# Peptides against a protein of PDB entry 3QIS: the designs that were tried, part 39

Target 1, 334 residues: chain A of PDB entry 3QIS
Amino acid sequence: PSLELSRREFVFENVKFRQLQKEKFQISNNGQVPCHFSFIPKLNDSQYCKPWLRAEPFEGYLEPNETVDISLDVYVSKDSVTILNSGEDKIEDILVLHLDRGKDYFLTISGNYLPSCFGTSLEALCRMKRPIREVPVTKLIDLEEDSFLEKEKSLLQMVPLDEGASERPLQVPKEIWLLVDHLFKYACHQEDLFQTPGMQEELQQIIDCLDTSIPETIPGSNHSVAEALLIFLEALPEPVICYELYQRCLDSAYDPRICRQVISQLPRCHRNVFRYLMAFLRELLKFSEYNSVNANMIATLFTSLLLRPPPNLMARQTPSDRQRAIQFLLGFLL

## One batch from the design tools (peptide; made by RFdiffusion4, then SolubleMPNN)

Design b1_p10_5_s2 (from b1_p10_5, 3 letters changed)
Fold by OpenDDE base, seed 1:
Structure b1_p10_5_s2 (fold): chain B 334 residues (1-334), chain A 10 residues (1-10)
Amino acid sequence: as target 1 above (334 residues)
Amino acid sequence: DFVPLSLDLE
């Protein structure tokens, strides 16, 4: 069996968080026998491609002289955004198109990723006084490493943050401040806030705006700004309530005093963001007559974002654990 | 009451 490929080199320029890009190529059976093709893992890989890449179709049959179009789709989700922001991963891959009883065909994927404040740590963002697109990639790496070390020191309670003459970190990320301040100013009376989806084009504009500027006003509808806040919280590599405190939040869910003590043990940036969000959400609940928002709805929605189970516990999350997590958050909304 | 944070970017 033999294939002809119309293209073998693919370049995805300016890949962004949540922006789908597509490249297409044709494969043709130039042999005399039917053939089965499939994308196969490289040696020691579990998948035929990186998480931000897919082929469609990834397998199929071709009769002699048959041609099929294959789409290569690049999409950076919350699952890939953090490692791409840090430069740990890149828009580079090699796909192996295997022909059954034939040869392998190698496809080269390349490109560049544009960093996002989405999927960046709260600690790193608290150190970024400028938009992330203005920060050199080398400095992003240093900020993530320093942020990890600061988180560990804060959790261990051992060293007072030496107020060395370095620029004081922001109390909360500017991106969170921009989103929440906008929602507070313009969305408190918005009907069905956090219930109505945003527009995908507006969400992309909001992301691009936060990545590239410090706007006076966020573009898009209140629904899109509200959804952008949810996407931001979902994309955090470490949730606003750190994984280390997850079980303690569940265990304390019915004691408001213990709940406040647990939150006091969060890293400074996480604790500030949590308190800021809870203050905003309590304010939003005063306008329930206009926005149709209630404490149970907000607690249910934000619990999945703020109080995520650690990856090792995700498969074990019980309905009781979910209810405790919701109850924990309710103690800050009421 | 919600007190909006001032963002000091300096």
Scores: peptide ipSAE 0.074, ipTM 0.830, DockQ to the pose 0.708
Fold by OpenDDE base, seed 2:
Structure b1_p10_5_s2 (fold): chain B 334 residues (1-334), chain A 10 residues (1-10)
Amino acid sequence: as target 1 above (334 residues)
Amino acid sequence: DFVPLSLDLE
């Protein structure tokens, strides 16, 4: 069996978080026998491609002189955004298109990723006074390394070294401030806030706006701005309540005094973000007659974002653990 | 009351 491929090199320029890109190519059976094709893992890989890449179809049959279109889809989800932001991963892959009893055909995937404030740590974002797209990638790496070291020092209750002439970190990421300040100004009376989904095009505009600028006004509907805040919180590499405190939050869920003590042990940026969000959500609840928002809905929604189980416990989360997590958050909303 | 934080970007 043999194939002809219309293209073997694919370049995905300016790949962004949540923005689908597609490249298509044709494969043709130029042989005299039917062939089965499949994308196969390389010798050391478990998957035929990286998590941000997909081939459709990834397998199939071709009769002699038959042709099929294959789509290569690049999509950076929350699961790939952090490693691409850090430069640990890149928009580069090699796909192996295998023919049964035939040859392997290699496809080269290349491109560039544009960093996002989505999927960046709260610590790094607190050090970024400018939009992330204005920050050199080398400086992003340094900011993540420094942020990790600051987090560890904060957890250990180590006295901050007198960082010399380093710029004072923001109290909260500007991106969270922009989203929350917009919602506070314009969305407090919005009916069905956090219950109605945003528009995908508006969400992309909001993400691009936050990555590239410091806007006076966020574009899109209040629903899209509200959903962008949820997406931001979901995409955080570490949730607003650090994984190390997860179990202590569950254990304290019915003691408001202990709950406040647990939150006081968060790294400074995480603690500030948590308090800022809780203050906003309590304010939003005062307008419940207008926005149809209630404490149980908000607690249920935000608990999954703010108080995520550590990856090793995610598969074991009980209904009781979820109820404790909701109760923990309710103690800050009521 | 929710007091909006001042975003000090200086």
Scores: peptide ipSAE 0.062, ipTM 0.819, DockQ to the pose 0.729
Fold by OpenDDE base, seed 5:
Formats: structure tokens, C-alpha cells, sequence
Structure b1_p10_5_s2 (fold): chain B 334 residues (1-334), chain A 10 residues (1-10)
């Protein structure tokens, strides 16, 4: 069996978080026998491609002289955004198109990624006084390494070494401040806030705006700005309540005094963001007659974002654990 | 009451 491929090299320029890109090619059976094709893993890989790449179709049959179009789809989700922002991974892959009883065909994927404040740590963002697209990639790596070391020192209750000539970190990321300040000013009376979805085009404009500028006003509807805050919180590599405190939040869920003690043990930036968000959400609940927002809806929505189970416990989360997590947040909204 | 933060970037 043999195939002819219309293209073998693919370049994806200016790849961004949540922006789908597509490249297409044709495969043709130029042999005299039917062919089964499939994309196969390389020797050390569990998957035929990286998490941000997909082939469609990834397998099929071709009769003699049959031709099929294959789409190569590049999409950076929350699962790949952090490793691409740090430069630990890149827009580079090799696909192996295998023929049953045939030869392998290699496809080269390349391109460039544009960093986002979405999927960047709270610690790194508190050290960024400029938009992330103005920060050199080398400095992003240094900021993530320094952020990891400060998180560990904060968890170990190590005295901060002398805050020497380094610029003082922000109390909260400027991106969270911009989103929450906009919602506080313009969205408190918005009917069905956090219940109506935003527009995908406006969400992309908001992401690009926060990555490239410090705007006076965020573009888009109040629903799109509200959904952008949810997407930001979901994309965090470490949730606002650090994974190390997850079980203690569940165990304390019915004791409001212990709940406040658990939050006091968060790293400074995480604790500031949590208190800032809870203060905003309590203010939003005063306008429930206008915005239809209630404490149970808000607690249910934000629990999955702020109080995520650690990756090792994700598959073991019970309905009881989810109810305890909701009860923990309710103690800060009421 | 909610007290909005000031963003001081200086």
C-alpha cells in the first residue's frame, strides 16, 4: 500500500489561548489495494500528538484512487496554556501517519505561541506591572521560578528574606483588578449576571486586551466580562485556594472560625485574591433584585473554580465533597 | 461594604 500527501510541513503562526487554527491537507491512495491509515504514537508517547493538536479524521480506509481531506486543528485550552506561557512546551510536534502493512509518513508541525495572563500563576502576575506581551519570555521563566520559591516559603511560614531592591509585588494581579473593577462599576444591576454566557468574539477581545494593554475600560458586554473572569479563574495553574489546603477546607466547611483560619494560611497573593473576590461577590448579592444573583448559585459556580480538588483526587470527588466545598464558600458570602 | 482596590503601578 502507498499514499500521496499534498503537504507534510505545517506552520501555525501567532497561536493564542482559546483561538482555534486549522490547516488542511489531502491524502490519496495511489496504490492498487485498499489502505487503512492511522496516526500512531511515537515510541515514548501515549498519544499520537500533543494535547493542543488534533487530526480529523485520525484514522480511516481509502479505496484505490480515493482521496480524503485531513484537518490539523491547533487549540490551546486550560490544559496546555501554562506550559506554553512558560516556554516549557512549544508549538512543535511530529505526527506519524501509519499505513497497515505499509510505511510511515512524517508530518512536521511548527509555529509560535503568544503568551497570555490566562494560565499564568497568581504569584507571577503579582510581579508583572506591565502587560504579559511586553515581558520578555526569559523574564517570564524567572518570574515563575521566583513565584514557586515564594509560594513554598509562604507555606513553610519562612520569614521573607529582606525585601531588598526588588519592586514590591502587587496585592492582586492587575488583570483580576481590571475585571472585578469593571464588573463592580457597570454590572451590579445586570440582569442574569454569571447566568448568561458571553460572546466568543468579545471573550477573545477581552483576552487580547488584558494580554497587551492596561485599558481604562474592558471591551464587550457585562456577560462577556463576567465569563472572562470565570475563564481566568479556571485557567489558573494553581487555584485561588491552593491544592494543599483543599482537604482542610472540606473538613472545616461547617465551622466559620476554622474556615477563616484556613484562608489565613494561603500565600499572600492567593489570600488577597480570595478576600477581594468574596468582598465583590457579597456586594453583588446586595443587588439580587436587579441581577437575579443568589448566594447558592454563586457558591455553586465559584466552588468549581476557586476550590478545585488536587489532580490526584479529581477522579475520587464525591457528591458529599462537592457539598462541603459549596458550604465552605457560603460561609464567606453570607 | 466592598472597598475597590486602587491599582498603583508606580
Amino acid sequence: as target 1 above (334 residues)
Amino acid sequence: DFVPLSLDLE
Scores: peptide ipSAE 0.051, ipTM 0.797, DockQ to the pose 0.679
Fold by OpenDDE base, seed 3:
Structure b1_p10_5_s2 (fold): chain B 334 residues (1-334), chain A 10 residues (1-10)
Amino acid sequence: as target 1 above (334 residues)
Amino acid sequence: DFVPLSLDLE
């Protein structure tokens, strides 16, 4: 069996969070026998491609002189955004197109990723007074390392913040402030807030706006700004309630005093964001006659975002654990 | 009461 490939090198320029890019190529059976093709893992890989890449179709049959179009789809989800923001991963891969009883054909994938405030840690964002696209990649790495070390020091109740030469971190990320301040100013009377989806085009504009600027006003509808807040919280590498406190939140869910004590043990940035969000959501609930928002809906929605089970417990989450998690948040909304 | 935080960027 033999294939002819129209292209073997693919460049994905300016890859962004949630922005689909597609490159197409043709494969043709220039042999005299039918062939089966498939994308196969490299020797040490479990998958034929990185999580942000897909081939469609990834396998198939070609008759002699048959041609098929293959789409290479690049999409950075919440599951890939953090490793691309840190530079741990890059827009580089090698695909192996295998022919059954034939040759391997190598495809080179390259490009560049543009960092996002989505999928960046709360601690790093609290140190970023400028939009993430203005921050040098080297400084992003340093900010993530420093953020990890401060989180650990805060959890260990060790050294007082040496008030010395480090720029004072923000109380909350500017991106969270911008989203919440917009919703507070303009969306408290918005009918079906957090119940109506945003527009995908507006969501992309909001993400690009937060990554590149500090706007006076966020673009898009109140529904798109509300959904952008949900996407932001979902994309956090560490949820607003750190994984280490997850079980204690569930265990305390029916004791409001213990719930407040658990929250007081969060790292400073996480604790500030949690308190800020809960204060906003309690304010939003005062306008329930206008926005159709109720405490049970909000608690159910935000529980999945703020109080995520640790990855090792995801498969074991019971309906009782979900109800305890909702009850934990209800104690801050009522 | 919700106290809007001031974004102190200075």
Scores: peptide ipSAE 0.073, ipTM 0.832, DockQ to the pose 0.726

Design b1_p10_5_s3 (from b1_p10_5 with E3V E6S)
Fold by OpenDDE base, seed 2:
Structure b1_p10_5_s3 (fold): chain B 334 residues (1-334), chain A 10 residues (1-10)
Amino acid sequence: as target 1 above (334 residues)
Amino acid sequence: EFVPLSLDLE
């Protein structure tokens, strides 16, 4: 069996969070026998590609002189955004197109990723006074390392870092402030806020706007700005309520005093973001006659974003745990 | 009242 490939090198320039890119190529059976092709894992890999890459089709049959188009789809989801932002992973891969009883054909994937404030830690973002695209990648790495060390010191109740040498961190990330301030100014009377989906094009414009600028006004509908806030919270590498406090939040869910004590133990940035969001959501609930927003809907929506189970607890959250998590958040909305 | 935080971006 033999294949001819129209291309073997693929470059994905300026890959961004949630922006699909596609490159196509053709494979042709230039042999005299039917061929089965498949993308196969490399010797040390479990998957034929990295999580941000997909081939479609990834397998198939070709008759003699048959040709098929293969799409290489690059899409950075919440599952890949953090490791790409840190430079731990890159837009580089090698695909092995295997031909049954034939040769392996190697495809080279390359490109560049553009960092996003989506999928960046709250600690790092609190240290970024400029848009993330203005920050050198080397400085992003340093900011994540420093942020990890500050988080650990905060959790250990260690001596305050000598405030003397580093620029004072923001009280909350500018990106979350911009989103919430916009919603507070323009969306409090928006019917079906957080219930109507945003427009995908507007969501991309909002993400690009927050990554590249400090806008006076966020582009798009109130629904798109509201959904962008949800996407931001979902994409956080660590949720607003740190994983270390997850179980304590569930255990305290019916004691408002203990709930407040648990929140007081969050790292400064996480605690500030939590309090800021709760203050906004309580304000939004005053306009329930206009926006159709109620405390149970908001608590149900935001609980899944703010209070995520630790990744090691791969056990599906029980209905009881979900109810306790919602009850925990309700104690801050009411 | 929700007091919008001031972003001190200086």
Scores: peptide ipSAE 0.059, ipTM 0.815, DockQ to the pose 0.726
Fold by OpenDDE base, seed 1:
Structure b1_p10_5_s3 (fold): chain B 334 residues (1-334), chain A 10 residues (1-10)
Amino acid sequence: as target 1 above (334 residues)
Amino acid sequence: EFVPLSLDLE
């Protein structure tokens, strides 16, 4: 069997978080026999492509002289955004199009990723006084490394870090401040806040706005700004409540004093973000007559974002654990 | 009371 490919090199320029890009090519059976094609893993890979890439179709049959269009879809989700922001991964891959009883065809994927404040650590963002697109990639790497070291120091040392003459970190990321301050100013009376989805185009504009600027006003509807906050919290590499404290939050869920003690053990930035969000959400609950927001709904929604089970426990989460996690957050909303 | 944080970027 033999195939002809219309293209073998694909370039995805300016790949962004949550922005789908597509490139298409044709494969044609230029042989005299039917053939089966499939994208196959490289040696030592478990998958035929990186998590941000997809081929559609990824397999199929071609009769002699048949042609099929294949779409290569690039989409950076929350699962790939952090490693792309750090430059640990890149918009580069090699796809192996295998032909049964035939040869392999190699496709080269290349491009560039544009960093996002979405999927960046709270620690790095607290040190980032400028939009992420203004920060050199080398400095982003240093900020993530330094963030990890300070998180570890904050967890291990009850001793206040000597405030050396380095630029004081922000109390909360500017991006969280911008989102929450906007929602506080403009969305407290918004009907069905956090219940109505935002517009995908507005969400992309909000992401691009936060990545590239420090706006006076966030673009889009209150629903889109509210959903952007949820997406931001979901995309965090480490949730607002660090994985190390997850079980202690569940164990303390019915003791409000112990819950506050657990939160006091969070790294400074995480603790500040948690307190800031809880203060905002308690304020939002005063407007429940207008915004239809109640404590149970908010606790249920934000529990999955703020108090995520560690990856090793995710498959073991019981309905009881989920209820304890909700109860933990309720103790800060009521 | 929710006290909006001041964003000090300096």
Scores: peptide ipSAE 0.061, ipTM 0.812, DockQ to the pose 0.729
Fold by OpenDDE base, seed 5:
Structure b1_p10_5_s3 (fold): chain B 334 residues (1-334), chain A 10 residues (1-10)
Amino acid sequence: as target 1 above (334 residues)
Amino acid sequence: EFVPLSLDLE
């Protein structure tokens, strides 16, 4: 078996969070026999590609003189955004196109990623007074390392060493402040808020706006701004309620006093964001006659975002654990 | 009552 490939090198410039890019190439059977092709893992890999890359089709049969188009799709989801923001991973991969009883064909994928405030830690964002696209990548790495060390010190109840002449961290990320302040000013009377989806083009404009500027007003509909807040919370590497406190939140779900004690043990930035969001959502619930928002809907929606099970708990959250998590959040909304 | 935070970036 033998294939001819129209292209073997692919460059994906200016890759962004949630923005799909596609490159296409043709494979042709220039042999005299039918061939089966497949993308195969490299020796040390479990998958044929990185999580942000996909080939379509990834396998198939070609008759003699048959030609098929293959799409290479690059899409950065919440599962890849954090490691790309830190520069731990890059827009680089090698694909192995295998022929049954034939040759291996190597495809080179390269490009550049543009950092996002989506998928960046709350600790790092509290240290960023400028848009993330203005921050040098070297300084982003330093801010993430310093953020990890401060989270550990906060969890260990280590007294903050002297507030040396380093600029004080923000109380909450400017990106969360911009989203919530906009929703508070303009969306309290919005019918079906958090129930109607935003527009995908407006969501991309909001992400680009928060990554590149400090706007006076966020672009797009109230529904798109509301969905952008949900996407931001979902993309956090560490949820607003840190994984270390997850089980204690479930265990305390029916004791409002213990629930408040658990929240008091969060790192300063996480605790501030949690209190800020709960204050906003309680204000939004006063306008339920206009916005159709109720405490059970809000608790159900935000519980999956704010109180996620730890990755090491491979056990799917039980229906009982989900109900306890919702009850925990309800104690801050009522 | 919800009290909006002031964003002081200075």
Scores: peptide ipSAE 0.065, ipTM 0.812, DockQ to the pose 0.682
Fold by OpenDDE base, seed 3:
Structure b1_p10_5_s3 (fold): chain B 334 residues (1-334), chain A 10 residues (1-10)
Amino acid sequence: as target 1 above (334 residues)
Amino acid sequence: EFVPLSLDLE
């Protein structure tokens, strides 16, 4: 069996978080026999492609002189964004298109990723006084390393921040501040806030706005700004309540005093963000007559975002654990 | 009371 491929080199320029890009090519059976094609893993890989890439179809049959279109879809989800932001991964891959009883065809995937404040750590963002797209990639790496070292020092209750660090970190990321300040100013009276979905086009504009600027006003509807806050919290590499404190939050869920003590042990940035969000959500609940927001809805929604089970416990989360997690947040909303 | 944080960028 043999194939002709219309293209073998693909370039995905300016790949962004949640922005789908597609490149298409044709494969044609120029042989005299039917062939089965499939994308196969490289040696030692578990998957035929990186998590941000997909081929559609990824397998199929071609009769003699048959042609099929294959779509290469690049999509950076919450599961790939952090690794691409750090430069640990890149928009580069090699796909192996295999023919049964035939030869392999190699496809080269290349491109560039544009960093996002979505999927960046709270500690790194607290050090970024400028939009992430203005920060050199080398400085992003340094900010992530420094963020890890400060988190460790904070957890170890080691030496107070030497007042001599030339750049004082923000109390909360500017991106969280912009989202929450907008919602506080303009969305407290918004009917069905956090219950109505945003527009996908507006969400992309909000993400691009936060990555490239410090706006006076966030573009889009209050629903899109509210959903952008949820997406931001979901995309965090570590949730606002650090994984190390997850079990202690569940164990303390019915003791409001212990809950506050657990939160006091969070790293400074995480603790500030948690307190800021809880203060905002308590304010939002005062307008329940206008926005239809209640404490149980908010606690249920934000529990999945703020108090995520660590990856090793995800498969073991019981209904009792979920209820304890909700109860933990309720103690800060009531 | 929710006190909006000031964004000190200086």
Scores: peptide ipSAE 0.059, ipTM 0.813, DockQ to the pose 0.702

